# Designs tried in a protein design run: peptides against a protein of PDB entry 5JXT. Part 135

Target 1, 319 residues: chain A of PDB entry 5JXT
Amino acid sequence: SLLPKKEINVYIGMSEMQVKWYQKILEKDIDAVNGAGGKRESKTRLLNIVMQLRKCCNHPYLFEGAEPGPPYTTDEHLIYNAGKMVVLDKLLKRIQKQGSRVLIFSQMSRLLDILEDYCVFRGYKYCRIDGSTAHEDRIAAIDEYNKPGSDKFIFLLTTRAGGLGINLTTADIVILYDSDWNPQADLQAMDRAHRIGQTKQVVVYRFVTDNAIEEKVLERAAQKLRLDQLVIQQGRAQVAAKAAANKDELLSMIQHGAEKVFQTKGAFGTMAEKGSQLDDDDIDAILQAGETRTKELNARYEKLGIDDLQKFTSESAYE

## One batch from the design tools (peptide; made by RFdiffusion4, then SolubleMPNN)

Design b2_p19_8_s1 (from b2_p19_8, 12 letters changed)
Fold by OpenDDE base, seed 4:
Structure b2_p19_8_s1 (fold): chain B 319 residues (1-319), chain A 19 residues (1-19)
Amino acid sequence: as target 1 above (319 residues)
Amino acid sequence: SEAERRRRLEEARRRRLAR
């Protein structure tokens, strides 16, 4: 029988470099961040800020001129300059030692380019597919990963490309390096490993940058998922669940954690204390804290009815 | 081979920097 998947949100502090770039993104559009643009501020401008902040949460080298050089080298700086990479690097060592195989999903093909360089740097054997991968090459990569005795440890996928009906049940670990705005896309990605033919306990690690926009992306995705479930269960029309974030929601998401980011000198949380020197105990602490916060997040939305979930209430997030 | 690993590093780096 297929075991239920275990899902854990892994809350990760920003590196010092991420904090600096996050500050720069907010400062560049400070009038929009403060809501000073009023009714004339375009939804497009806010969506652009959100996209830049999400890039920062993933890796600062997604920005032009952020990577140190010349000379441009592949070295430990690729890891320690992004909190998610620091956690990923330690987690992958553990996953490999336990004899597991891992799918890594991202929204950003450009992040997969960083992850490819990381995989080669660490000597991890990998496959890759994204939205630009030819159909034949995609089939070949899937077959190479799934073959008996495959030496491929990691599969790198864009969430949308990975969602397209493929079977990857030869992996038992799923890392969502970032989250889709549509929680169904992330579920479809998880279901590549969590499907008929899986023989292991599937564990899903969802990386979330702490005290940043990604917490609000996650909350919105969780709210939407619960709403979708209740709408299906109650037989109500799905019309409300597809609404894109409004301007005020986007502004609130951008403002989340911004003050603390401006006040922060250096890195956040465990990244400030340990940086790239995380040990196995630090990872266990991060995973345990993440498991607790995941349960709390789920419990918050499970108590809400359809009418509450249709209202973006900022207040119900702080009780 | 080490040569093939180096080639893959250079290819991955070029993709990362061609942004």
Scores: peptide ipSAE 0.186, ipTM 0.811, DockQ to the pose 0.484; fails the geometry check
Fold by OpenDDE base, seed 1:
Structure b2_p19_8_s1 (fold): chain B 319 residues (1-319), chain A 19 residues (1-19)
Amino acid sequence: as target 1 above (319 residues)
Amino acid sequence: SEAERRRRLEEARRRRLAR
C-alpha cells in the first residue's frame, strides 16, 4: 500500500548576500514597499517586487552582477551565498547516504541552471526537465532516471513541467526548492513520486526562506488549498475564482519580514550562527523546527471557514 | 573523466551566466 507522504516545511535563513540583495530590492522601491504610492501604485509594480524578492530567496546569482567575478568560478561560494543551497547541500549528502533518490522542483528554470552547476560541482549525477525541454528529450530523461540501476541521483524539474502526468516513483524524496502560488501545482509535483508503484515512504521537503516573502507565499498557498478543499466538499464552485492577490495582499506580503531584514547585519538564523558549517545536528534541528511549524500552519488553516479563508489575514505581517 | 567533468562544469556555468 502507498504510505501517506510526509511533508515538512524547511524554514531557512537568508545568507548575508541574500540579506543585502533583499534590502537592495526593498530600498529600490521603498515608496511602494511603504504603501506611499497609494491608489496610484501599480499592481504590476508590486508583482515585480514580489518576483524579485522570490528570486532573492532562491539565489542571489539570479540577479545580474550578483555573482562574484570575473573570473567566474564554480566553487563553495555557489553554496554559501544562498541559505537554501547550504541546507540542500547537507540534506542531499544525507539523502544519498540513506540510498534515497530525489526530485528537486523549482518555479524558475534559471535556478535549475544553478542547481545543475551545483550538481556537476558536487559530482551528483542528474537529469533535467524544464518548460523548454523537447518532448523526446523529456521521455529520454524520465527513462534514464527510472531505469533499473540508474546512476542518476537527482532529477531537476520545473514544477509545471514535472507536474504533467509523469511517473518518478523511483524517487522517494521530493524537494520543493520554492513554492507555486497554486498549491495544486506543488501537489501535482509531489504526486510524481507519491504514486502507485512507490515502495518507500515519500518525504517532501518544502524550502521556505524565513522572515521573507516566501512565508507569505506559503501561507497564501495553504489558505488556497484549504479553500479549494472546502469548496469541493461544499460544492461552492464560484469561490475558487478569487485566486489573484490584490494590491493590499501583495503589499502585506512584501512588508513581511522587511523590518527585520533592514535591521539584520549579516545572515539570518542558523545561517548567521554557522553559515556553511551546518552539521547533522543543525539539520536535524532545522527539520524538527520545520515539522513543528508545519503542523502549526496546517492547524491554523484547518480551523478556518470559507469566509475566513477568503480574507487575507494581514495580522501576521507584524509578528 | 576529469576532463568530462570540467567540460560539464563549464557548460553548466555558461548556462548560469548566459542571463
Scores: peptide ipSAE 0.318, ipTM 0.868, DockQ to the pose 0.557; fails the geometry check
Fold by OpenDDE base, seed 5:
Structure b2_p19_8_s1 (fold): chain B 319 residues (1-319), chain A 19 residues (1-19)
Amino acid sequence: as target 1 above (319 residues)
Amino acid sequence: SEAERRRRLEEARRRRLAR
């Protein structure tokens, strides 16, 4: 029988470089961030800020001129300059040692380019599929990954390209490097490993940058998922979750953690304390804290009715 | 081979920097 999947949100501090870039993004559009643009501030501008902040949470090298060089090198700086890469690097060693195989999903093909460089740097054998991958190359990559005795440890996928009905039950670990605005896209990604033919316990690690916009992306996704579930259960098909965030929701998401980011001169949390020197105990602590916060997040939305779930709950940055 | 690893590393780096 298929075992239930275990889902854990992994809350990860920003690196010092991420904090600096996050500050620069906010400062560039400070009037919009402070809501001073009023009714004139376009939803498009706020969406652009959100996209830049999400890029920063993924990796600072997604920005032009962020990567140190020339000369451009592939070295430890590729890892330590992004909190998610630091955690990923330790987690992948553990996963490999356990004899597991891993799917890594992202919304950003440009992040997969970083992850390819990382995989080659660490000597991880991988496959890749994104939205530009030809159908034949996609089949070949899937077959190469799924073949008996495949030496491919990692499959790199964009969430949407990976969601397209493929079977990847030869992997038992799923890493969502970032989250989709639509929680169903992430579920469809997980279901590539968590389906008929899986023989192992599927574990899903969802990376979430702590004290940043990604917490609000996660909360919104969790809210939407619960609303979709309740609508199905209650037969209330007319209660569609708002497909897109409104202007005020986007502004609230941008403002989340912004004050603390401006006050911070270095990295956040465990990234400030340990940086790239995270050990196995630090990873266990991050995973345990993540499991607790995941339960709390789920419990928060499980108590809400449809009417409450239709309201974007901006938790005040002060509670 | 090490040569193939180096080639793949250069290709991946090129993709990373071609942004």
Scores: peptide ipSAE 0.197, ipTM 0.817, DockQ to the pose 0.540; fails the geometry check
Fold by OpenDDE base, seed 3:
Structure b2_p19_8_s1 (fold): chain B 319 residues (1-319), chain A 19 residues (1-19)
Amino acid sequence: as target 1 above (319 residues)
Amino acid sequence: SEAERRRRLEEARRRRLAR
């Protein structure tokens, strides 16, 4: 029988470079971040800030002029300048040593390019699919990955392109490098590995930048998922429709952790303490802390009714 | 080969920087 998937949110501190770029993004639109624009501030401007902050959480090299150079090199800086890459680099070594195979999902095709560079740099054999991949090339990539005795360790996918009903049960590890605004898209991605024909325990690692906008993206996604479940259970179809964050929700998400980011001169958390020098014990500690916080997050939303879940409770913004 | 790895890294870098 198919074992239940194990889902773990992996909370990752920003690198020093990410902190600097996160500050720069907030400073550029400081009036909007402070809510000083009031009713005149556009939802579009806030959405743009959210998208820049999410890019920063993924990798600072998604910004023009962020990559160090000239000369431009592919070296360890590609890893240590992004907290998620530091954790990914250690986690992939462990996954490979265990004889597992991994799907890596992102919302951002440009992040997949960085991950390709990383794979080539580390010597990982990979497949790639995104929204621009032709149907024939998609089939070929899936077949090459799923082939008996395939030497392809990693499959790089955009979440939506990977969600298209494909079977990737030859992988047992799923990494969500970032989260979709629609939690169903992430579930559909996980279900590529967690499906009939899977013989291993599927483990899903969801990367979440700690003390940043991604925590609020995750909370909102968890809230929405629980709401969707309750609406289905109660037969109340009309409730699910308010999917888009309002202006005040977006502002609250942007403001989350912003003060602490402005006060920070270096990296965050384990990235400040060890940077790229994470060992196996540090990874175990991050995963264990993540498993605890994941249980707490789920338990918070499981207790809420439909009426509570319809209100974006900003209460967690003041701790 | 090491030469092929270097070429792939340079091509990857060019793709990253062209965007």
Scores: peptide ipSAE 0.185, ipTM 0.820, DockQ to the pose 0.596

Design b2_p19_8_s2 (from b2_p19_8, 10 letters changed)
Fold by OpenDDE base, seed 5:
Structure b2_p19_8_s2 (fold): chain B 319 residues (1-319), chain A 19 residues (1-19)
Amino acid sequence: as target 1 above (319 residues)
Amino acid sequence: MEEERQRRLEEARARRRAR
C-alpha cells in the first residue's frame, strides 16, 4: 500500500546578503511598500516587487551584479549567500547517506541553473527538466533517472514542467525549493514521487524563508488549498477561490517582515547564529521547529469555514 | 574527470550569466 506522504515546512532565515538585497528591493519601491501610491499604485508594480522579493528568498545571484566577480568562481559563496542553499547542502548529505533520491522543484528555471552549478560543485549526479526542455530530452532525462541502478541522485525540475504526468517513484524525497501560488501545482509535483509504484515513505520538504514574503505565499496557498477541499466536499462549485491576489493582499504580503528586515544588520535566526556552520543537530532543530509550525498552520486553516477562508485575513502584526 | 568537471562548472557559470 502507498504510505501517506509526510509534509514539513522548513523555515529558513535569510543570509546577510539576502537581507541586504531584500532591503534594497524594498527601498527602491519604498513609496509602494508604504502604500503611499494609494489607488494609483499599479497591480503590476506590486507583482513585480513580489517577484523580486521571491527571487531574493531563493538566491541573491538571481539579480544582475549580485554574484561576486570577476573572477567568477564556483565556491562556498554560492551556498552561504542563500539560507535555502545552506539548509539544502546539509539536507542533501543526509538524504544521500540514507540511500534516498530527491526531486527538487522550483518555479524559477534560473534557480535551477544555480542548482546545476551547485550539483557539479558538490559532485552530485543530476537530471534536469524545465519548460524549455524538448520532449525527447525530457523522456531521456526521466529514463536516465528512473533506470535500475541509476547514479542520478537529484532531479531538478520546474514545478510546472515536473507536474506533467511523469512517474518519478524512484525518488522518495521531494524538496519544494519555492512554492507555487497555486497549491495544486505543488501537489501535482509531489504526486510524481507519491504515486502507485512508490515503495518508500515519501517526505516533502517545503522551503520557506522565515520573516519574509514567502510565509504569506505559503499562508495564501494553504488557505486556497483548504478552500478548494471544502468546496469539493460541500458541492459548492460556485465558491470561486480568488485566483489572483488583489492590490491590498499583495501590499500586505510585501509589508510582512519588512520592518524587521530594515532593522536587521546581518542574517536571520539560525543563519545569524551558525551561518554555513550548521551541523546535524541544527538541521534536526530546524526540521522539528518546521514540523511544529506546519501542524499549527494546518490546524489554523482546518478550523475555518468557507466564509472565513474567502477573506484574506492578513493577521496584521500591528494589532 | 577533473577537466570534465571544470568544463561543466564553466558551462553552469555561463548559463547563470547569460540570464
Scores: peptide ipSAE 0.149, ipTM 0.805, DockQ to the pose 0.511; fails the geometry check
Fold by OpenDDE base, seed 4:
Structure b2_p19_8_s2 (fold): chain B 319 residues (1-319), chain A 19 residues (1-19)
Amino acid sequence: as target 1 above (319 residues)
Amino acid sequence: MEEERQRRLEEARARRRAR
C-alpha cells in the first residue's frame, strides 16, 4: 500500500546577500510598501514587488548585476549567497547517502538554470523539465530518469510543468524550492512521486524563507487548501475561494518581516551563525524546528471554520 | 567525463555573463 507522504516546511534564514537585496527591493518602492500610495497604488505594482521579493528568497542571482564578477565563476558563492542553496546542498548529500532520489520543484525556470549550474558544479547527474521543454524532450527526460539503474539523482522541474500527469515514483524525496500561490499545484507536483507504484516513504521538504514574504505565501496557500477541503466536505460549491489576493492582502504580505529585515545586519538565523558551514546537526535542528512549525501551522488552520478562512485576518496569525 | 564537466561549467559561466 502507498504510505502517507510526510510533509515538512523547512524554514530557512536569508543569506547576507539576500538581506541586502531584500532591503534594496523594499527601499526602491518604499512608498508602496508603507501604503502611502493609498487607493491609487496599483495592484500591478504590488504584484511586481511580491515577485521581486520571491526572487530574492529563491536566489539573489535572479537579479541583473547581482552575481559577483568578472570573472564570472561557478563556485561556492552560488551556494553561500542563498540560504535555500546552503540547506539544499547539505540535504542533497544526506538524500544521496541514504540511496534516495529527488525531485526539485520551483515556480521559476530561471532558478532551475541556477540549479543546473549547481548540479554540474557538485557533479550531480540530473534531468530537467520546464514550460519551454518540447514534448519529445520531456518524454525523453522522464524515461531517462525512470529507467532501471538510472544514474540521474535529481530531477529539476517547474511546478506547473511537473504537474502535468507524469509518473516519477522512482523518486522518494520531493523538494519544493518555492511554493505556488495555488496549493493544488504543489500537491499535483508531490503526486508525481506520491502515486501508485511508489514503494518508499515519500518525504516532501517545502523550503520557506523565514521572516520574509514566503511565510505569508505559505499561510495563504494553507488557508486556501483548508477552505477548498471544507467546501468539498460541506457541499458548499458556491464558495469559490478568491483566486487572487486583494490589494490589502498583498500589502500585508510585503510588509511581513520588512521591519526586521531593515534592522538586520548580515544574515538571518542559522545563516548568520554558520553560513555555509552547516553540519549534520544543524540540518537536523532545522528539520526538527520545521516539523514543529509545520504541525503548529496545520493545527492553526484545522481549527478554523469556512467563515474564518474566508476572512483574511492578520490577527489569527499571532495567537 | 571531466572535460565535459568543465565545458558545461564554462557554458554556465557564459550564460550568466549574457544575463
Scores: peptide ipSAE 0.190, ipTM 0.817, DockQ to the pose 0.459
Fold by OpenDDE base, seed 2:
Structure b2_p19_8_s2 (fold): chain B 319 residues (1-319), chain A 19 residues (1-19)
Amino acid sequence: as target 1 above (319 residues)
Amino acid sequence: MEEERQRRLEEARARRRAR
């Protein structure tokens, strides 16, 4: 029988470079961040700020002029300048030693370009599929990954391209490097490994930048997922309609952790304490803390009714 | 072997910088 998947949110501090770029993004649009634009602030402007903050949480080299050079090199700076890369680098070593194979999902094809460079730098053999990959090349990549005795360790996928009903049960680890606004897209990505034909316990690691916009993206996704479940259970199909964040929700998400980011000199959390020098015990501590916080997050929304889950307020999780 | 790895690194860097 297929074992239930284990899902763990992995909460990761920003690197010093990420903090500096996160500050710059907020400072560039400070009037919008402070809500000074009022009713005149466009939803499009707020969505752009959210997109830039999510890029920063993924990797600072997604911005023009952020990568150090010339000369431009592929070296340890590709890892230590992004908290998610530091944790990923340690996790992949552990996953490989365990004889596991891994799917890495992102919303951003440009992040997959960074992950390709990282894979070549570390000597990891990989496959890639994104939205631009031709149908024949997708089939070839899937077949190359799934073949018996495949030397491909990593599959790099955009979440939406990987969601297309493919079978990747030859992997047992799923890393969501970032999250979709629609939690169903992430579930569809997990279901590529967590499907009939899987012989191992599937483990899903969801990377979440701590004290940043990604915590609010995660909370909103968890709230929506619980609401969708209750709507299905109660037969109330009409209630699911508030899929898109309003302006006030977007502002609240942008403002989350912003003050602490402005006050921070250097890196955040475990990235400030250890930086790139994370050991196996530090990774175990991060995973244990993540498992606890994941249970707490789920338990908050399990107690709420449909009417409470329709209110997007940080306070409504305590009512 | 090392020359092929170096070529692959240069190609990966080129893809990252072209966007």
Scores: peptide ipSAE 0.287, ipTM 0.871, DockQ to the pose 0.600; fails the geometry check
Fold by OpenDDE base, seed 1:
Structure b2_p19_8_s2 (fold): chain B 319 residues (1-319), chain A 19 residues (1-19)
Amino acid sequence: as target 1 above (319 residues)
Amino acid sequence: MEEERQRRLEEARARRRAR
């Protein structure tokens, strides 16, 4: 029988470089971030800010001129300059030692390019598919990953490309490096490993940059998922959860953690304390804290009715 | 596949390292 999947949000502090870039993104559009543009501020401008902040949360090298050099090298800087990479690097070592195999999903094909460089640098054997991967190459990559005795440890996927009905039950770990605005896209990605034919407990690690835009992306996705569940259960006609955030929602999301980011000198959380020197105990602490916050997040939305879930509650009770 | 991977990696590196 298929065991229920275990889902853990892994809350990760920004590296020093991410903080600097996050500040720079906010400062560049400070009037929009402060809501000074009022009704005149374009939704497109706010969406662009959100997209840049999400890039920053993923990896600062997604920005032109961000990679250190010359000389340009693939080295430890690829890891320590992004909090998610620091956690990923330690987590993958543990996963490999446990004899597990891992799917890594991202919304950003350009992040997969960085993850390929990382895999090469660490000597991890991998497969990759994204939205540009030809159908034949996709089949070949899936077959290469799934073959008995495959030496491919990692599968790198864009969430949308991985959502297309494929079977990857030869992996038991799923890392969502970032989240989709649509929680169903992430569920479809998880269902590539969490499907009939899986013999192991599937564990899903959802990376979330702490004190940043990604927490609000996650909250919005959790609200939507709960709303979708309640609508299905109650047989209510598609309350079209307004698929697109309004301006005020986007602004609130952009503002989340911005003040603390501006006040921060260096990195956040465990990234400030340990940086790239995270040990197994630090990882366990991050995972335990993540499991707690995941339960709290779910419990918050489980108590809400349809009418409450239709409202963007900017008041996340992170007092 | 390997040649395409190398090309993709080189192009990605070039994009990140462009100033």
Scores: peptide ipSAE 0.604, ipTM 0.950, DockQ to the pose 0.081

